# Peptides against a protein of PDB entry 3J47: the designs that were tried, part 1

All scores and structures are predictions.

Target 1, 121 residues: chain A of PDB entry 3J47
Amino acid sequence: IRLTNQLKSLKGLQSKLKDVVEYLDKVINKELPINHTILGKLQDVFNLLPNLGTPDDDEIDVENHDRINISNNLQKALTVKTNDELMVIYISNLVRSIIAFDDLIENKIQNKKIQEQRVKD
Below, numbering starts at 1 at the first letter of every chain, in headers, positions and changes, except where a header shows other numbers.
Peptide ipSAE was made for these designs. It is ipSAE averaged over its two directions, with the distance scale d0 held at 1.0 Angstrom where the peptide's residues are scored. Compare it between designs on one protein only; published cut-offs may not apply.
A fold fails the geometry check if it doesn't show the stated peptide or something in it is severely misdrawn.

## One batch from the design tools (peptide; made by RFdiffusion4; aimed at target 1 L3 Q6)

Design b1_p9_6
Pose (drawn by RFdiffusion4):
Structure b1_p9_6 (pose): chain A 91 residues (1-28, 36-48, 72-121), chain P 9 residues (1-9)
Amino acid sequence: IRLTNQLKSLKGLQSKLKDVVEYLDKVIHTILGKLQDVFNLNNLQKALTVKTNDELMVIYISNLVRSIIAFDDLIENKIQNKKIQEQRVKD
Amino acid sequence: SELLERALE
């Protein structure tokens, strides 16, 4: 789902660029200003990425902890299944 | 490309 959403966003840019190129050919405004703002707003993320890296590490650690908890419950379930099998054999 | 990679994740 996230991917589909990202694609839709990129699609708008692609179509928007085509429109802009055609517009410029014909000319040979508010949208242009807005685009410029967006441009000014990955390059900048480069410096900002430094911080993001730290935060990504924290969210990786959290995911690892969750995986351990899920494994624990999984072991219990497996033990219960084994006990059920033993009871059936006895029967 | 990076955006798409992240969306895949």

## One batch from the design tools (peptide; made by RFdiffusion4; aimed at target 1 L7 L13 L17 V20)

Design b1_p10_2
Pose (drawn by RFdiffusion4):
Structure b1_p10_2 (pose): chain A 91 residues (1-28, 36-48, 72-121), chain P 10 residues (1-10)
Amino acid sequence: IRLTNQLKSLKGLQSKLKDVVEYLDKVIHTILGKLQDVFNLNNLQKALTVKTNDELMVIYISNLVRSIIAFDDLIENKIQNKKIQEQRVKD
Amino acid sequence: ELEELAEELP
């Protein structure tokens, strides 16, 4: 789902660029200003990425912890299944 | 450049 959403966003940019190119040919405004702003707003992320890297590490650790918890419950389920099988054999 | 950029996008 996230991917589909990202693609939709990029699609708008692609189409928007095509429109802009055609517009410029025909000319040979608010939208242009808006685009410029957006441009000014991954280059900048480069410096900001430094911080993001730290945060990514924290969210990786959290995921690992969750995986351990899920494994624990999984072991319990497996033990219950084994006990059920033993009871069936006895029967 | 803009045409090239548009072609690079899905």

## One batch from the design tools (peptide; made by RFdiffusion4, then SolubleMPNN; aimed at target 1 L17 F46; its pose is not in this set)

Design b1_p11_3_s2
Fold by OpenDDE base, seed 2:
Structure b1_p11_3_s2 (fold): chain B 121 residues (1-121), chain A 11 residues (1-11)
Amino acid sequence: as target 1 above (121 residues)
Amino acid sequence: LSLEEILKLLQ
């Protein structure tokens, strides 16, 4: 249930991002008038994004090298934090599954003992 | 530590 809701939310975000790209393409192609209110909100979104510098743009001016190292360190820290959180969730679900299996075995053993007592009386 | 105590520490 939680993971399926997260995946549904992520798919919903991906659809909304696609609609934003399609809107921007129509504005660039002059098919739609520039809406400054939409562009202002889009700028606010970009200003809230962590600077995830991908190293794949071949113009590293020496002043950008420290910013790229900081962005790579932030991306690495976010990836590690996400992996650790996913690991804790995985272990918690595994432990719950083991407990539920142990309880099932104990219940079967108890039911067998009760049946063996009822056959002796 | 019981498996239940471990689960309480992970919540």
Scores: peptide ipSAE 0.067, ipTM 0.765, DockQ to the pose 0.011
OpenDDE base, seeds 1, 3, 4, 5: peptide ipSAE 0.024, 0.056, 0.048, 0.043; ipTM 0.655, 0.748, 0.742, 0.730

## One batch from the design tools (peptide; made by RFdiffusion4, then SolubleMPNN; aimed at target 1 L7 L17; its pose is not in this set)

Design b1_p12_1_s2
Fold by OpenDDE base, seed 5:
Structure b1_p12_1_s2 (fold): chain B 121 residues (1-121), chain A 12 residues (1-12)
Amino acid sequence: as target 1 above (121 residues)
Amino acid sequence: LKELERLLKEIS
């Protein structure tokens, strides 16, 4: 029972992973627009992947060394890309906050001018 | 303002 449920869950994960690959292929081929929300969730998945390129210490078969370097380079590239995307989101939110603050100042200045005009009439 | 609004539209 437990092993059968684990196998069923693993098959379900494999199916979902295939659907993600098919989606990414469509995005790479420009058949679909890049969805930033899906990209962010994919980055979260890659950041949660164990280092598929650091087997701690005990069987470096020379044939895995190229796959290890590719996975480590991919993980580094994804970490940099995640940092750049988070930086863009942060800057965007900072700029929105500055605009909202400027609008508040302008509204306060306009309200003051309206009050000063009402006192002169 | 107008330049910041342009940049926000370009990022969104």
Scores: peptide ipSAE 0.064, ipTM 0.750, DockQ to the pose 0.021
OpenDDE base, seeds 1, 2, 3, 4: peptide ipSAE 0.047, 0.059, 0.054, 0.052; ipTM 0.735, 0.752, 0.746, 0.749; seeds 2, 3 fail the geometry check

Design b1_p12_4_s3
Fold by OpenDDE base, seed 3:
Structure b1_p12_4_s3 (fold): chain B 121 residues (1-121), chain A 12 residues (1-12)
Amino acid sequence: as target 1 above (121 residues)
Amino acid sequence: LQSLLEEIQKLL
């Protein structure tokens, strides 16, 4: 249930992102008027996006060294958080596999007992 | 064992 809901939410987010791209393309092509309220909200979203980019290697101004270190530390912290979340999912799937294996062993033992009873009758 | 694993699975 939880994974299906996460996949549904991710597909919903993907659809909404596509709708935003199609809106921006229409605004760029002058098919729609610029809505400053929508652009302000999109700017807020982009300002909340972590800088996942390495700064393009072509503007090493010496004042950016502290911003590069902060960006790299944030990217590293997000990578660690994502890895920890993936580890929790992995452990949950491992536990499910162990339970399923135990159920298969018990089913095999029960089937063997039923066959041994049918040979004695 | 199975009951404990099922409880862990509910917490994850």
Scores: peptide ipSAE 0.076, ipTM 0.772, DockQ to the pose 0.019
OpenDDE base, seeds 1, 2, 4, 5: peptide ipSAE 0.030, 0.061, 0.026, 0.041; ipTM 0.659, 0.733, 0.608, 0.672

Design b1_p12_6_s1
Fold by OpenDDE base, seed 5:
Structure b1_p12_6_s1 (fold): chain B 121 residues (1-121), chain A 12 residues (1-12)
Amino acid sequence: as target 1 above (121 residues)
Amino acid sequence: LKEIEELIKKLE
């Protein structure tokens, strides 16, 4: 019973991971727009992944050294890419806030001009 | 930024 439930849960996780990969492939192919909320959750998943490239110090099999270097390089590349993407999102939100502030100032100037015209009539 | 500063000066 316990082992069957663990196997069922693992199969369910594998299905969900496949759906995430298929979504990412569609985003890479520009078939879907980048969703920042999905990306942020994916980043949280990658940050919670055990370092598949840090063997705890107890099995240095010389045949895994290339896999460890690839995993560590992938994790570093993902961390840099993540930081650059978060910076682009931050700059984009800052620019949107500046535009919204400019629109607010222009709206206040227009309202002031309308009020000054009404006082001259 | 410079344009926003000019707009603020028109509001005052």
Scores: peptide ipSAE 0.024, ipTM 0.569, DockQ to the pose 0.012
OpenDDE base, seeds 1, 2, 3, 4: peptide ipSAE 0.029, 0.034, 0.030, 0.022; ipTM 0.653, 0.674, 0.646, 0.585; seeds 1, 2, 3 fail the geometry check

## One batch from the design tools (peptide; made by RFdiffusion4, then SolubleMPNN; aimed at target 1 L17 V20 L24 L39; its pose is not in this set)

Design b2_p13_3_s1
Fold by OpenDDE base, seed 2:
Structure b2_p13_3_s1 (fold): chain B 121 residues (1-121), chain A 13 residues (1-13)
Amino acid sequence: as target 1 above (121 residues)
Amino acid sequence: LTLEELLELLNKL
């Protein structure tokens, strides 16, 4: 139930991100006027985004080295979390496949017993 | 713990 709700929430987020992209494209194409309130809220969202890019190796300032280490640690933590979530999905699918295989074996054994009974009657 | 009980626990996570 929790995973299905997370997937539904993620699909809802994806739809909203698509609507934001379509809005930005219309603003770039001058089809819509610039709304400074919407742009301010988008800037707030971008400032809350983890730096998911490797900072290009070309900004060597000593204040950037601690920010680069924090960004790399956050990216690593997100990668580990994603791997753990994928592992739970993999194990769940493996268990489902084993159960379905066991049910297939049991059904085959039962069908064989039914055929052997029909040959004796 | 049966495989079915394990699957039920995984589906609750």
Scores: peptide ipSAE 0.028, ipTM 0.658, DockQ to the pose 0.012
OpenDDE base, seeds 1, 3, 4, 5: peptide ipSAE 0.021, 0.023, 0.024, 0.022; ipTM 0.598, 0.625, 0.616, 0.618; seed 4 fails the geometry check

Design b2_p13_3_s2
Fold by OpenDDE base, seed 3:
Structure b2_p13_3_s2 (fold): chain B 121 residues (1-121), chain A 13 residues (1-13)
Amino acid sequence: as target 1 above (121 residues)
Amino acid sequence: MTLEELLELLNKL
């Protein structure tokens, strides 16, 4: 159920990103008037996007050392959070596999006992 | 996360 909902949410996000591109294209083509409220909300969305770019090694500006450290710390925090989520999924699948293996052993023991009883009668 | 919370999460996946 969760994977299907994630795929549906991702498809929904992809559709909304296309709606935004189509709106921007219509504004560039002067088919729609510039709406400063929509542009402000798009700017807020872009400001909330984590800088996932490595700064290209070609912008040595001495004022960006704190922004590079914040970007690296955010990338590290996202990587740690993703690894922790993957570890929970891995442990979950391991526990499920152990339970299914235990049930298989018990079923084989029961089937063996039933066969040994049928050979004595 | 307890084993019970992990099993509950597994049942929701």
Scores: peptide ipSAE 0.016, ipTM 0.412, DockQ to the pose 0.013
OpenDDE base, seeds 1, 2, 4, 5: peptide ipSAE 0.012, 0.015, 0.006, 0.016; ipTM 0.340, 0.465, 0.329, 0.398

Design b2_p13_3_s4
Fold by OpenDDE base, seed 2:
Structure b2_p13_3_s4 (fold): chain B 121 residues (1-121), chain A 13 residues (1-13)
Amino acid sequence: as target 1 above (121 residues)
Amino acid sequence: LSLEELLELLNKL
C-alpha cells in the first residue's frame, strides 16, 4: 500500500513535470505569452530543489563547501532511497513473473494429462 | 512463506 501510493504520487509528479516542460516549450516557441508569475513559481521550485548537480560543473567557490556536502549527502540519500524503492519493484515483478511461470507449467501439465486421457478413450 | 504469500506481502508494502 505505501509503495503503491509513493509510485502513484511519483507518476503524478512526472505528469506535472511533463506539463511544465510542454508549457516552457510553448513559451520558447512564442505560442504562449511569458507569464512572469509562472516563471517566479518555477524559480521558487528550482530554489527548493536540492542542488542535484554533479560536482563536475566548474564553479570553484571554496566558500560553499558546506552546501556542497549537504547537496551530496541529500543526493546520496535520494539515490539510496530510489535504489531501495526500485529494488522492491524489481523483486515484486520478478516474484509475479515466477508465479505466472509456475501457473503456466501447472496448466501445461494438466492439459497434457487431459490430452493423454482423451487419447486412451 | 509460499511465493504467493511473499507477493501478498510485497503488495502490502
Scores: peptide ipSAE 0.049, ipTM 0.718, DockQ to the pose 0.012
OpenDDE base, seeds 1, 3, 4, 5: peptide ipSAE 0.023, 0.024, 0.023, 0.022; ipTM 0.617, 0.639, 0.614, 0.593; seed 4 fails the geometry check

## One batch from the design tools (peptide; made by RFdiffusion4, then SolubleMPNN; aimed at target 1 L24 Q43 F46; its pose is not in this set)

Design b2_p14_1_s3
Fold by OpenDDE base, seed 2:
Structure b2_p14_1_s3 (fold): chain B 121 residues (1-121), chain A 14 residues (1-14)
Amino acid sequence: as target 1 above (121 residues)
Amino acid sequence: SELIEEAKKLLDLF
């Protein structure tokens, strides 16, 4: 019973992975528009995958080495893309914070000048 | 003032 449920769950996961591959193929072929929400979720999945590039030292089959390199290159590319997107958001927020700080300084300087004029009248 | 205009130009690139 437990083993049969695990096998059923694994088959269900395999079916879902196949559906994802078929979706990606359609996106590559421009048959479907890119859904940024789906791509973001896929990126999250790849970032949560264990580093598939640690061969357990016991099965360096030459065919596994190329697959491991492809998976590592994909994971690296997704990590770089995430870092670049986060950098853009960070810079935008930093610039907004600097502008808000400058406006606050200028407002304080103007308020001080107005107060100094009112004391001379 | 000049810093704000440069910062706005930078924000317009994103």
Scores: peptide ipSAE 0.022, ipTM 0.579, DockQ to the pose 0.012
OpenDDE base, seeds 1, 3, 4, 5: peptide ipSAE 0.021, 0.022, 0.022, 0.020; ipTM 0.582, 0.589, 0.591, 0.580

## One batch from the design tools (peptide; aimed at target 1 L3)

Design b2_p15_1_s2 (made by RFdiffusion4, then SolubleMPNN; its pose is not in this set)
Fold by OpenDDE base, seed 3:
Structure b2_p15_1_s2 (fold): chain B 121 residues (1-121), chain A 15 residues (1-15)
Amino acid sequence: as target 1 above (121 residues)
Amino acid sequence: TRLEELARLLEELLS
């Protein structure tokens, strides 16, 4: 029972990975437009993957070394891009907060001027 | 302000 459920879950994951590869091939072939939401989710998946570039140093076939280097370069590029995107989101939220404080300060200054005018009349 | 222009450009990049 437990092994059968794990095998079913692994087959389900393998099917989803195949659908992702087929989607990426269609995007590379320009058959489909780039969907940024799908690419963002793929980046999240790659950020959750263990570093695929450390097979223990004892069985590197030369063909696996080039694939490992490509995978490591892709993982580094995806991590940098994700960090830059998160930094832009963080800065945007910070800027929005600063503008909201500036508007609050200006509203407080205007309200003070209106009160000072009402005391002179 | 320059800050509002920066906010607009950042919001445009996120949309």
Scores: peptide ipSAE 0.046, ipTM 0.715, DockQ to the pose 0.055
OpenDDE base, seeds 1, 2, 4, 5: peptide ipSAE 0.038, 0.044, 0.044, 0.039; ipTM 0.690, 0.713, 0.708, 0.698

Design b2_p15_4 (made by RFdiffusion4)
Pose (drawn by RFdiffusion4):
Structure b2_p15_4 (pose): chain A 91 residues (1-28, 36-48, 72-121), chain P 15 residues (1-15)
Amino acid sequence: IRLTNQLKSLKGLQSKLKDVVEYLDKVIHTILGKLQDVFNLNNLQKALTVKTNDELMVIYISNLVRSIIAFDDLIENKIQNKKIQEQRVKD
Amino acid sequence: EELEELEEEVEELEE
């Protein structure tokens, strides 16, 4: 789902660029200003990425903890299944 | 062209 959404966003840019190229050919405004703003707003993320890296580490650790909890419950389920099997054999 | 190919691949995966 997230990927589909990202593709939709990129699609708009692609189409928007084509339109802009055609517009310029024809010319040979508000949208242009808005595009410029967006441009000014990955390069900048480079410095900002430094911080993101730290935050990514934290969210990785959280995921690991969740995985451990899930394993624990999984072990309990496996034990219950074994007990059920033993009871059936006894029967 | 690359974006269209990706869109096609995503559609195939969704099926």

Design b2_p15_7 (made by RFdiffusion4)
Pose (drawn by RFdiffusion4):
Structure b2_p15_7 (pose): chain A 91 residues (1-28, 36-48, 72-121), chain P 15 residues (1-15)
Amino acid sequence: IRLTNQLKSLKGLQSKLKDVVEYLDKVIHTILGKLQDVFNLNNLQKALTVKTNDELMVIYISNLVRSIIAFDDLIENKIQNKKIQEQRVKD
Amino acid sequence: EELEEEIEELEEEIE
């Protein structure tokens, strides 16, 4: 789902660029200004990424913890299944 | 060109 959403966003840019190229050919405004703003707003992320790296580490650790908890419950389930099997054999 | 490549990659990943 996230991927589909990202593709839709990029699609708009691609189509928007084509339109702009055609527009410029014809010419040879508000949209242009807006685009410029967006441009000014990856490169800049470079410095910002430094911080993001730290935050990514934290969210990785959290995921690991969750995985451990899931394993624990999984072990319990497996034990219950084994007990059920033993009871069936006895029967 | 780069943008088209990125879009193609995403399309492949979605498939």

Design b2_p15_8 (made by RFdiffusion4)
Pose (drawn by RFdiffusion4):
Structure b2_p15_8 (pose): chain A 91 residues (1-28, 36-48, 72-121), chain P 15 residues (1-15)
Amino acid sequence: IRLTNQLKSLKGLQSKLKDVVEYLDKVIHTILGKLQDVFNLNNLQKALTVKTNDELMVIYISNLVRSIIAFDDLIENKIQNKKIQEQRVKD
Amino acid sequence: DEEIEELEEEIEELE
C-alpha cells in the first residue's frame, strides 16, 4: 500500500514535468514558483539523515524487542499444542 | 522514470 502511494506521488511529478516541458516550448506561472519552493525544500536530508540514522536505530531496537515477545508467546502455543497431542494419544 | 519503473515492477511482484 505504501508503495502504491509513493508511485502515485512520483507519477504526478513525471506528468507535471512533461506538462512543464510542453508549456515552455509553447512559451518559446504560479506552478513554477511552487515547484521552485519544493526544490528548495535528498540533498538537504543528507545532513538531516545524520539524526534520522539515530532514530532509525531506536526503531530497529523496538522492533527487535517486539520480535522477542512474539517468540515467547509462540513457544507457549507450541507447548499447548504438544500437551493436546499427548492427551489425544492417551485417549 | 527509472524509479517509477522499479516501483511498478516491485508492486507487480508483490501482487

## One batch from the design tools (peptide; made by RFdiffusion4, then SolubleMPNN; aimed at target 1 L3 Q6; its pose is not in this set)

Design b2_p16_1_s2
Fold by OpenDDE base, seed 2:
Structure b2_p16_1_s2 (fold): chain B 121 residues (1-121), chain A 16 residues (1-16)
Amino acid sequence: as target 1 above (121 residues)
Amino acid sequence: LLEKIEKQIKELEKKL
């Protein structure tokens, strides 16, 4: 019973992954428009995957070396792209924080000038 | 990825 449910869930995951590959092939072949929201979610899935290029120490077969390198290069490319996207978000938040800090400084300077005028009257 | 999942499915099918 438990093992049969796990096998059914794994078959369901396999079907969904085939649908994702077929979608990507259609996007590569320009049969479908690029959907950036789907690509972003796919990137998140690949970044959450355990390193597909660590050989589990139990399969040193020489045929896996090229597929491991392709998987590692894809994961590295997706990680670099994620870091670049996060860097743009970080810079945007930093600029917003600097503007808010500048507004606070200007408000403090204006409040100081108002108090200095009130002491001269 | 797909090939690893297919291998795991085949191994689980042999245990049922």
Scores: peptide ipSAE 0.024, ipTM 0.455, DockQ to the pose 0.369
OpenDDE base, seeds 1, 3, 4, 5: peptide ipSAE 0.023, 0.022, 0.020, 0.024; ipTM 0.605, 0.595, 0.422, 0.578

## One batch from the design tools (peptide; aimed at target 1 Q6 L7 L17 L42)

Design b2_p17_2_s1 (made by RFdiffusion4, then SolubleMPNN; its pose is not in this set)
Fold by OpenDDE base, seed 5:
Structure b2_p17_2_s1 (fold): chain B 121 residues (1-121), chain A 17 residues (1-17)
Amino acid sequence: as target 1 above (121 residues)
Amino acid sequence: LVEKLQKLIEELQQKLA
């Protein structure tokens, strides 16, 4: 029972991971627009993943130096990518805020003109 | 870029007040 449930859960996780990869491939191929909410959730998943290139510290085999370097390079690349993605999200939110304030100012100006006209009539 | 956008937000906020 316990082992069957773990295997079922792992198969379910594998299916979900495949769906995420397929989505990312469609975004890379410009078939779908970038969804910042999905991207943020993927970043949260990567930040919660244990370092994908530390074998447990119990096998000091000298052959792991290249795997540790690949892992450190992957982690560095993921950190840089995450920072660049957060910067793009931040800039996008700044631009949206600017547009929303411009629309609000224009609405305030129009409302003022309508009030001034009503006082002259 | 970010600093210019931040400054523009501050200028828009001042016009709203």
Scores: peptide ipSAE 0.104, ipTM 0.771, DockQ to the pose 0.017
OpenDDE base, seeds 1, 2, 3, 4: peptide ipSAE 0.095, 0.048, 0.042, 0.019; ipTM 0.758, 0.697, 0.694, 0.537

Design b2_p17_2_s2 (made by RFdiffusion4, then SolubleMPNN; its pose is not in this set)
Fold by OpenDDE base, seed 5:
Structure b2_p17_2_s2 (fold): chain B 121 residues (1-121), chain A 17 residues (1-17)
Amino acid sequence: as target 1 above (121 residues)
Amino acid sequence: LVEKLQKLIEELQKQLE
């Protein structure tokens, strides 16, 4: 019973990881726009990943220290890259919001001028 | 203002590609 439930849970996780990879491939291929909520959740997953390449502490071979450093550098590079991508996206959305606000102000000024002309006629 | 902000978005998008 316990082993069958663990195998079912692992298969469920594998299916979800496949769905995430397929989504990322579609985003890389420009088939889908970048979704910030998905990217933020992926960042949370990467931050919760244990160091990919620490075998549990029972074999201190000198080869593991280089693998741990490569893993830590890869994890850090992935976290930095994802943070820079989120920052570019955040700035782009902020700038779009400022443009939309400028357009709203201009539309309000134009509408006021049209009303002032209609009161003078 | 709008044209400068639009160019900034285009440059940021180009750095993401």
Scores: peptide ipSAE 0.070, ipTM 0.739, DockQ to the pose 0.020
OpenDDE base, seeds 1, 2, 3, 4: peptide ipSAE 0.026, 0.022, 0.036, 0.029; ipTM 0.509, 0.491, 0.669, 0.605

Design b2_p17_6 (made by RFdiffusion4)
Pose (drawn by RFdiffusion4):
Structure b2_p17_6 (pose): chain A 91 residues (1-28, 36-48, 72-121), chain P 17 residues (1-17)
Amino acid sequence: IRLTNQLKSLKGLQSKLKDVVEYLDKVIHTILGKLQDVFNLNNLQKALTVKTNDELMVIYISNLVRSIIAFDDLIENKIQNKKIQEQRVKD
Amino acid sequence: LVEELEELIEEKEEELE
């Protein structure tokens, strides 16, 4: 789902670029200003990425903890299944 | 502006691939 959404966003840019190229050819405004703003707003992320790296580490650790909890419950389920099997054999 | 937008699109295509 996230991927489909990202693709939709990129699609708009691609189409928007084509339109802009065609527009310029014909010319040979508000949209242009808006685009410029967006441009000014990955490069900049470079410095900002430094911080993001730290945050990514924290969210990795949280995921690991969740995985451990899930394993624990999984072990309990396996034990219950074994007990059920033993009871069936007895029967 | 067009060149910048092309570069941006190419970067984004790479990110998605």

Design b2_p17_8_s2 (made by RFdiffusion4, then SolubleMPNN; its pose is not in this set)
Fold by OpenDDE base, seed 4:
Structure b2_p17_8_s2 (fold): chain B 121 residues (1-121), chain A 17 residues (1-17)
Amino acid sequence: as target 1 above (121 residues)
Amino acid sequence: NILKQLQEILDQLKQVL
């Protein structure tokens, strides 16, 4: 019973991973528009994956070396993409803060002019 | 003028996000 439930859960996970691959292939082929919310959630999932390239020191079969290199290259590519997105978010927040300060300054200048008019009348 | 340019930059950055 317990082993059969684990196998069913693993098959369910494999099906969901296949759905994600098919979605990514459609996005790469420009058949679907890029959904940044889906890509961000996929990046969060990949950032939460245990390092797929830490060999536990007891199973270095020569077939794992190519898988470790592929996993490290994938993690590096995802880290670079995440850093570029964080940079764009940071610049966007900086620009928004500058706009909000300009609006605040203009509102203070207008309020001061209205007060100076009321003191002259 | 400056506010309009900053808003345009913000909108371009949101399109890359």
Scores: peptide ipSAE 0.031, ipTM 0.649, DockQ to the pose 0.020
OpenDDE base, seeds 1, 2, 3, 5: peptide ipSAE 0.022, 0.028, 0.027, 0.028; ipTM 0.584, 0.640, 0.621, 0.640

## One batch from the design tools (peptide; aimed at target 1 L24)

Design b2_p18_5 (made by RFdiffusion4)
Pose (drawn by RFdiffusion4):
Structure b2_p18_5 (pose): chain A 91 residues (1-28, 36-48, 72-121), chain P 18 residues (1-18)
Amino acid sequence: IRLTNQLKSLKGLQSKLKDVVEYLDKVIHTILGKLQDVFNLNNLQKALTVKTNDELMVIYISNLVRSIIAFDDLIENKIQNKKIQEQRVKD
Amino acid sequence: EEAEELVEEAKELKEKLE
Protein backbone atom coordinates (compact mmCIF):
# COMPACT_ATOMS: atom_id res chain seq x y z
CA ILE A 1 0.00 0.00 0.00
CA ARG A 2 2.77 2.47 0.89
CA LEU A 3 4.47 1.71 -2.36
CA THR A 4 1.30 2.37 -4.43
CA ASN A 5 0.94 5.66 -2.64
CA GLN A 6 4.55 6.65 -3.36
CA LEU A 7 4.05 5.77 -7.00
CA LYS A 8 1.01 8.00 -7.20
CA SER A 9 3.04 10.87 -5.83
CA LEU A 10 5.85 10.34 -8.35
CA LYS A 11 3.31 9.99 -11.13
CA GLY A 12 2.01 13.45 -10.43
CA LEU A 13 5.54 14.86 -10.67
CA GLN A 14 6.23 13.06 -13.92
CA SER A 15 3.01 14.33 -15.51
CA LYS A 16 3.59 17.75 -14.00
CA LEU A 17 7.03 17.93 -15.58
CA LYS A 18 5.69 16.98 -18.98
CA ASP A 19 3.07 19.67 -18.69
CA VAL A 20 5.70 22.22 -17.68
CA VAL A 21 7.94 21.29 -20.61
CA GLU A 22 5.02 21.70 -23.00
CA TYR A 23 4.00 24.94 -21.34
CA LEU A 24 7.47 26.37 -21.77
CA ASP A 25 7.50 25.40 -25.44
CA LYS A 26 4.19 27.20 -25.94
CA VAL A 27 5.43 30.28 -24.14
CA ILE A 28 8.47 30.40 -26.40
CA HIS A 29 2.93 31.11 -13.19
CA THR A 30 1.80 30.24 -9.66
CA ILE A 31 2.63 26.63 -10.31
CA LEU A 32 6.21 27.56 -11.15
CA GLY A 33 6.62 29.40 -7.89
CA LYS A 34 5.20 26.51 -5.99
CA LEU A 35 7.57 24.14 -7.71
CA GLN A 36 10.50 26.32 -6.84
CA ASP A 37 9.50 26.28 -3.18
CA VAL A 38 9.28 22.49 -3.24
CA PHE A 39 12.74 22.31 -4.75
CA ASN A 40 14.18 24.48 -2.01
CA LEU A 41 12.42 22.40 0.60
CA ASN A 42 17.46 14.41 -0.57
CA ASN A 43 20.23 16.92 -0.63
CA LEU A 44 19.10 18.78 2.47
CA GLN A 45 18.08 15.46 4.01
CA LYS A 46 21.77 14.60 3.82
CA ALA A 47 22.61 16.60 6.91
CA LEU A 48 19.24 15.79 8.43
CA THR A 49 19.84 12.11 7.70
CA VAL A 50 22.51 12.16 10.37
CA LYS A 51 19.78 12.52 12.98
CA THR A 52 17.43 10.16 11.17
CA ASN A 53 20.14 7.49 11.36
CA ASP A 54 20.06 7.70 15.15
CA GLU A 55 16.24 7.47 15.22
CA LEU A 56 16.29 4.56 12.74
CA MET A 57 18.57 2.70 15.13
CA VAL A 58 16.09 3.17 17.96
CA ILE A 59 13.18 1.90 15.87
CA TYR A 60 15.31 -1.11 14.82
CA ILE A 61 15.94 -1.94 18.45
CA SER A 62 12.20 -1.71 19.22
CA ASN A 63 11.45 -4.08 16.36
CA LEU A 64 13.97 -6.55 17.72
CA VAL A 65 12.33 -6.45 21.13
CA ARG A 66 8.93 -7.11 19.58
CA SER A 67 10.33 -10.05 17.66
CA ILE A 68 11.62 -11.56 20.91
CA ILE A 69 8.21 -11.20 22.54
CA ALA A 70 6.59 -12.85 19.57
CA PHE A 71 9.03 -15.75 19.80
CA ASP A 72 8.16 -16.24 23.44
CA ASP A 73 4.46 -16.62 22.78
CA LEU A 74 5.32 -18.86 19.88
CA ILE A 75 7.23 -21.23 22.15
CA GLU A 76 4.24 -21.44 24.51
CA ASN A 77 1.96 -22.26 21.62
CA LYS A 78 4.28 -25.00 20.49
CA ILE A 79 4.34 -26.52 23.98
CA GLN A 80 0.52 -26.49 24.10
CA ASN A 81 0.37 -28.25 20.77
CA LYS A 82 2.77 -30.93 22.02
CA LYS A 83 0.66 -31.47 25.12
CA ILE A 84 -2.45 -31.87 23.01
CA GLN A 85 -0.72 -34.41 20.83
CA GLU A 86 0.38 -36.42 23.90
CA GLN A 87 -3.17 -36.43 25.24
CA ARG A 88 -4.47 -37.70 21.93
CA VAL A 89 -1.89 -40.52 21.93
CA LYS A 90 -2.96 -41.51 25.45
CA ASP A 91 -6.56 -41.62 24.40
CA GLU P 1 9.38 43.98 -23.69
CA GLU P 2 7.69 41.98 -20.98
CA ALA P 3 6.59 39.37 -23.45
CA GLU P 4 10.23 39.12 -24.79
CA GLU P 5 11.56 38.70 -21.24
CA LEU P 6 9.07 35.95 -20.55
CA VAL P 7 10.13 34.21 -23.76
CA GLU P 8 13.81 34.46 -22.77
CA GLU P 9 13.06 33.05 -19.31
CA ALA P 10 11.09 30.20 -20.82
CA LYS P 11 13.97 29.44 -23.18
CA GLU P 12 16.42 29.37 -20.23
CA LEU P 13 14.12 27.03 -18.21
CA LYS P 14 13.59 24.83 -21.22
CA GLU P 15 17.34 24.53 -21.72
CA LYS P 16 17.85 23.60 -18.04
CA LEU P 17 15.29 20.87 -18.40
CA GLU P 18 17.14 19.39 -21.47

Design b2_p18_5_s2 (made by RFdiffusion4, then SolubleMPNN; from b2_p18_5, 9 letters changed)
Fold by OpenDDE base, seed 3:
Structure b2_p18_5_s2 (fold): chain B 121 residues (1-121), chain A 18 residues (1-18)
Amino acid sequence: as target 1 above (121 residues)
Amino acid sequence: EEKEKLKELAKKLLKLLK
């Protein structure tokens, strides 16, 4: 259920991103008038994206290199964020395992004391 | 690299709790 919902949401996002690209291409080609309300919302979305880097000033083909660099920098940023989230989960599970191990040690110590008392009576 | 740093951190935490 959760994975299917995530895949559905991701497919929905992919469709919306395609519709946005097609809209921008039509606006660039002057096939559609500029809608300032749509453009403002797109600017807000781009401002919420991680800084995709300025292409460092190495002279290689501005149009194809920007799309590849944007994709690679976004993929890198998503990978870093995912690694940090996995680190927090891993530390949390480690701490839980240590607490459960401490509780087991204390239980064994108590059981040993009870057995030593029963042998003295 | 990051995976090995995390593994080292995990070993340090385990030593502090022992």
Scores: peptide ipSAE 0.019, ipTM 0.470, DockQ to the pose 0.010
OpenDDE base, seeds 1, 2, 4, 5: peptide ipSAE 0.016, 0.019, 0.018, 0.017; ipTM 0.393, 0.521, 0.462, 0.454; seed 2 fails the geometry check

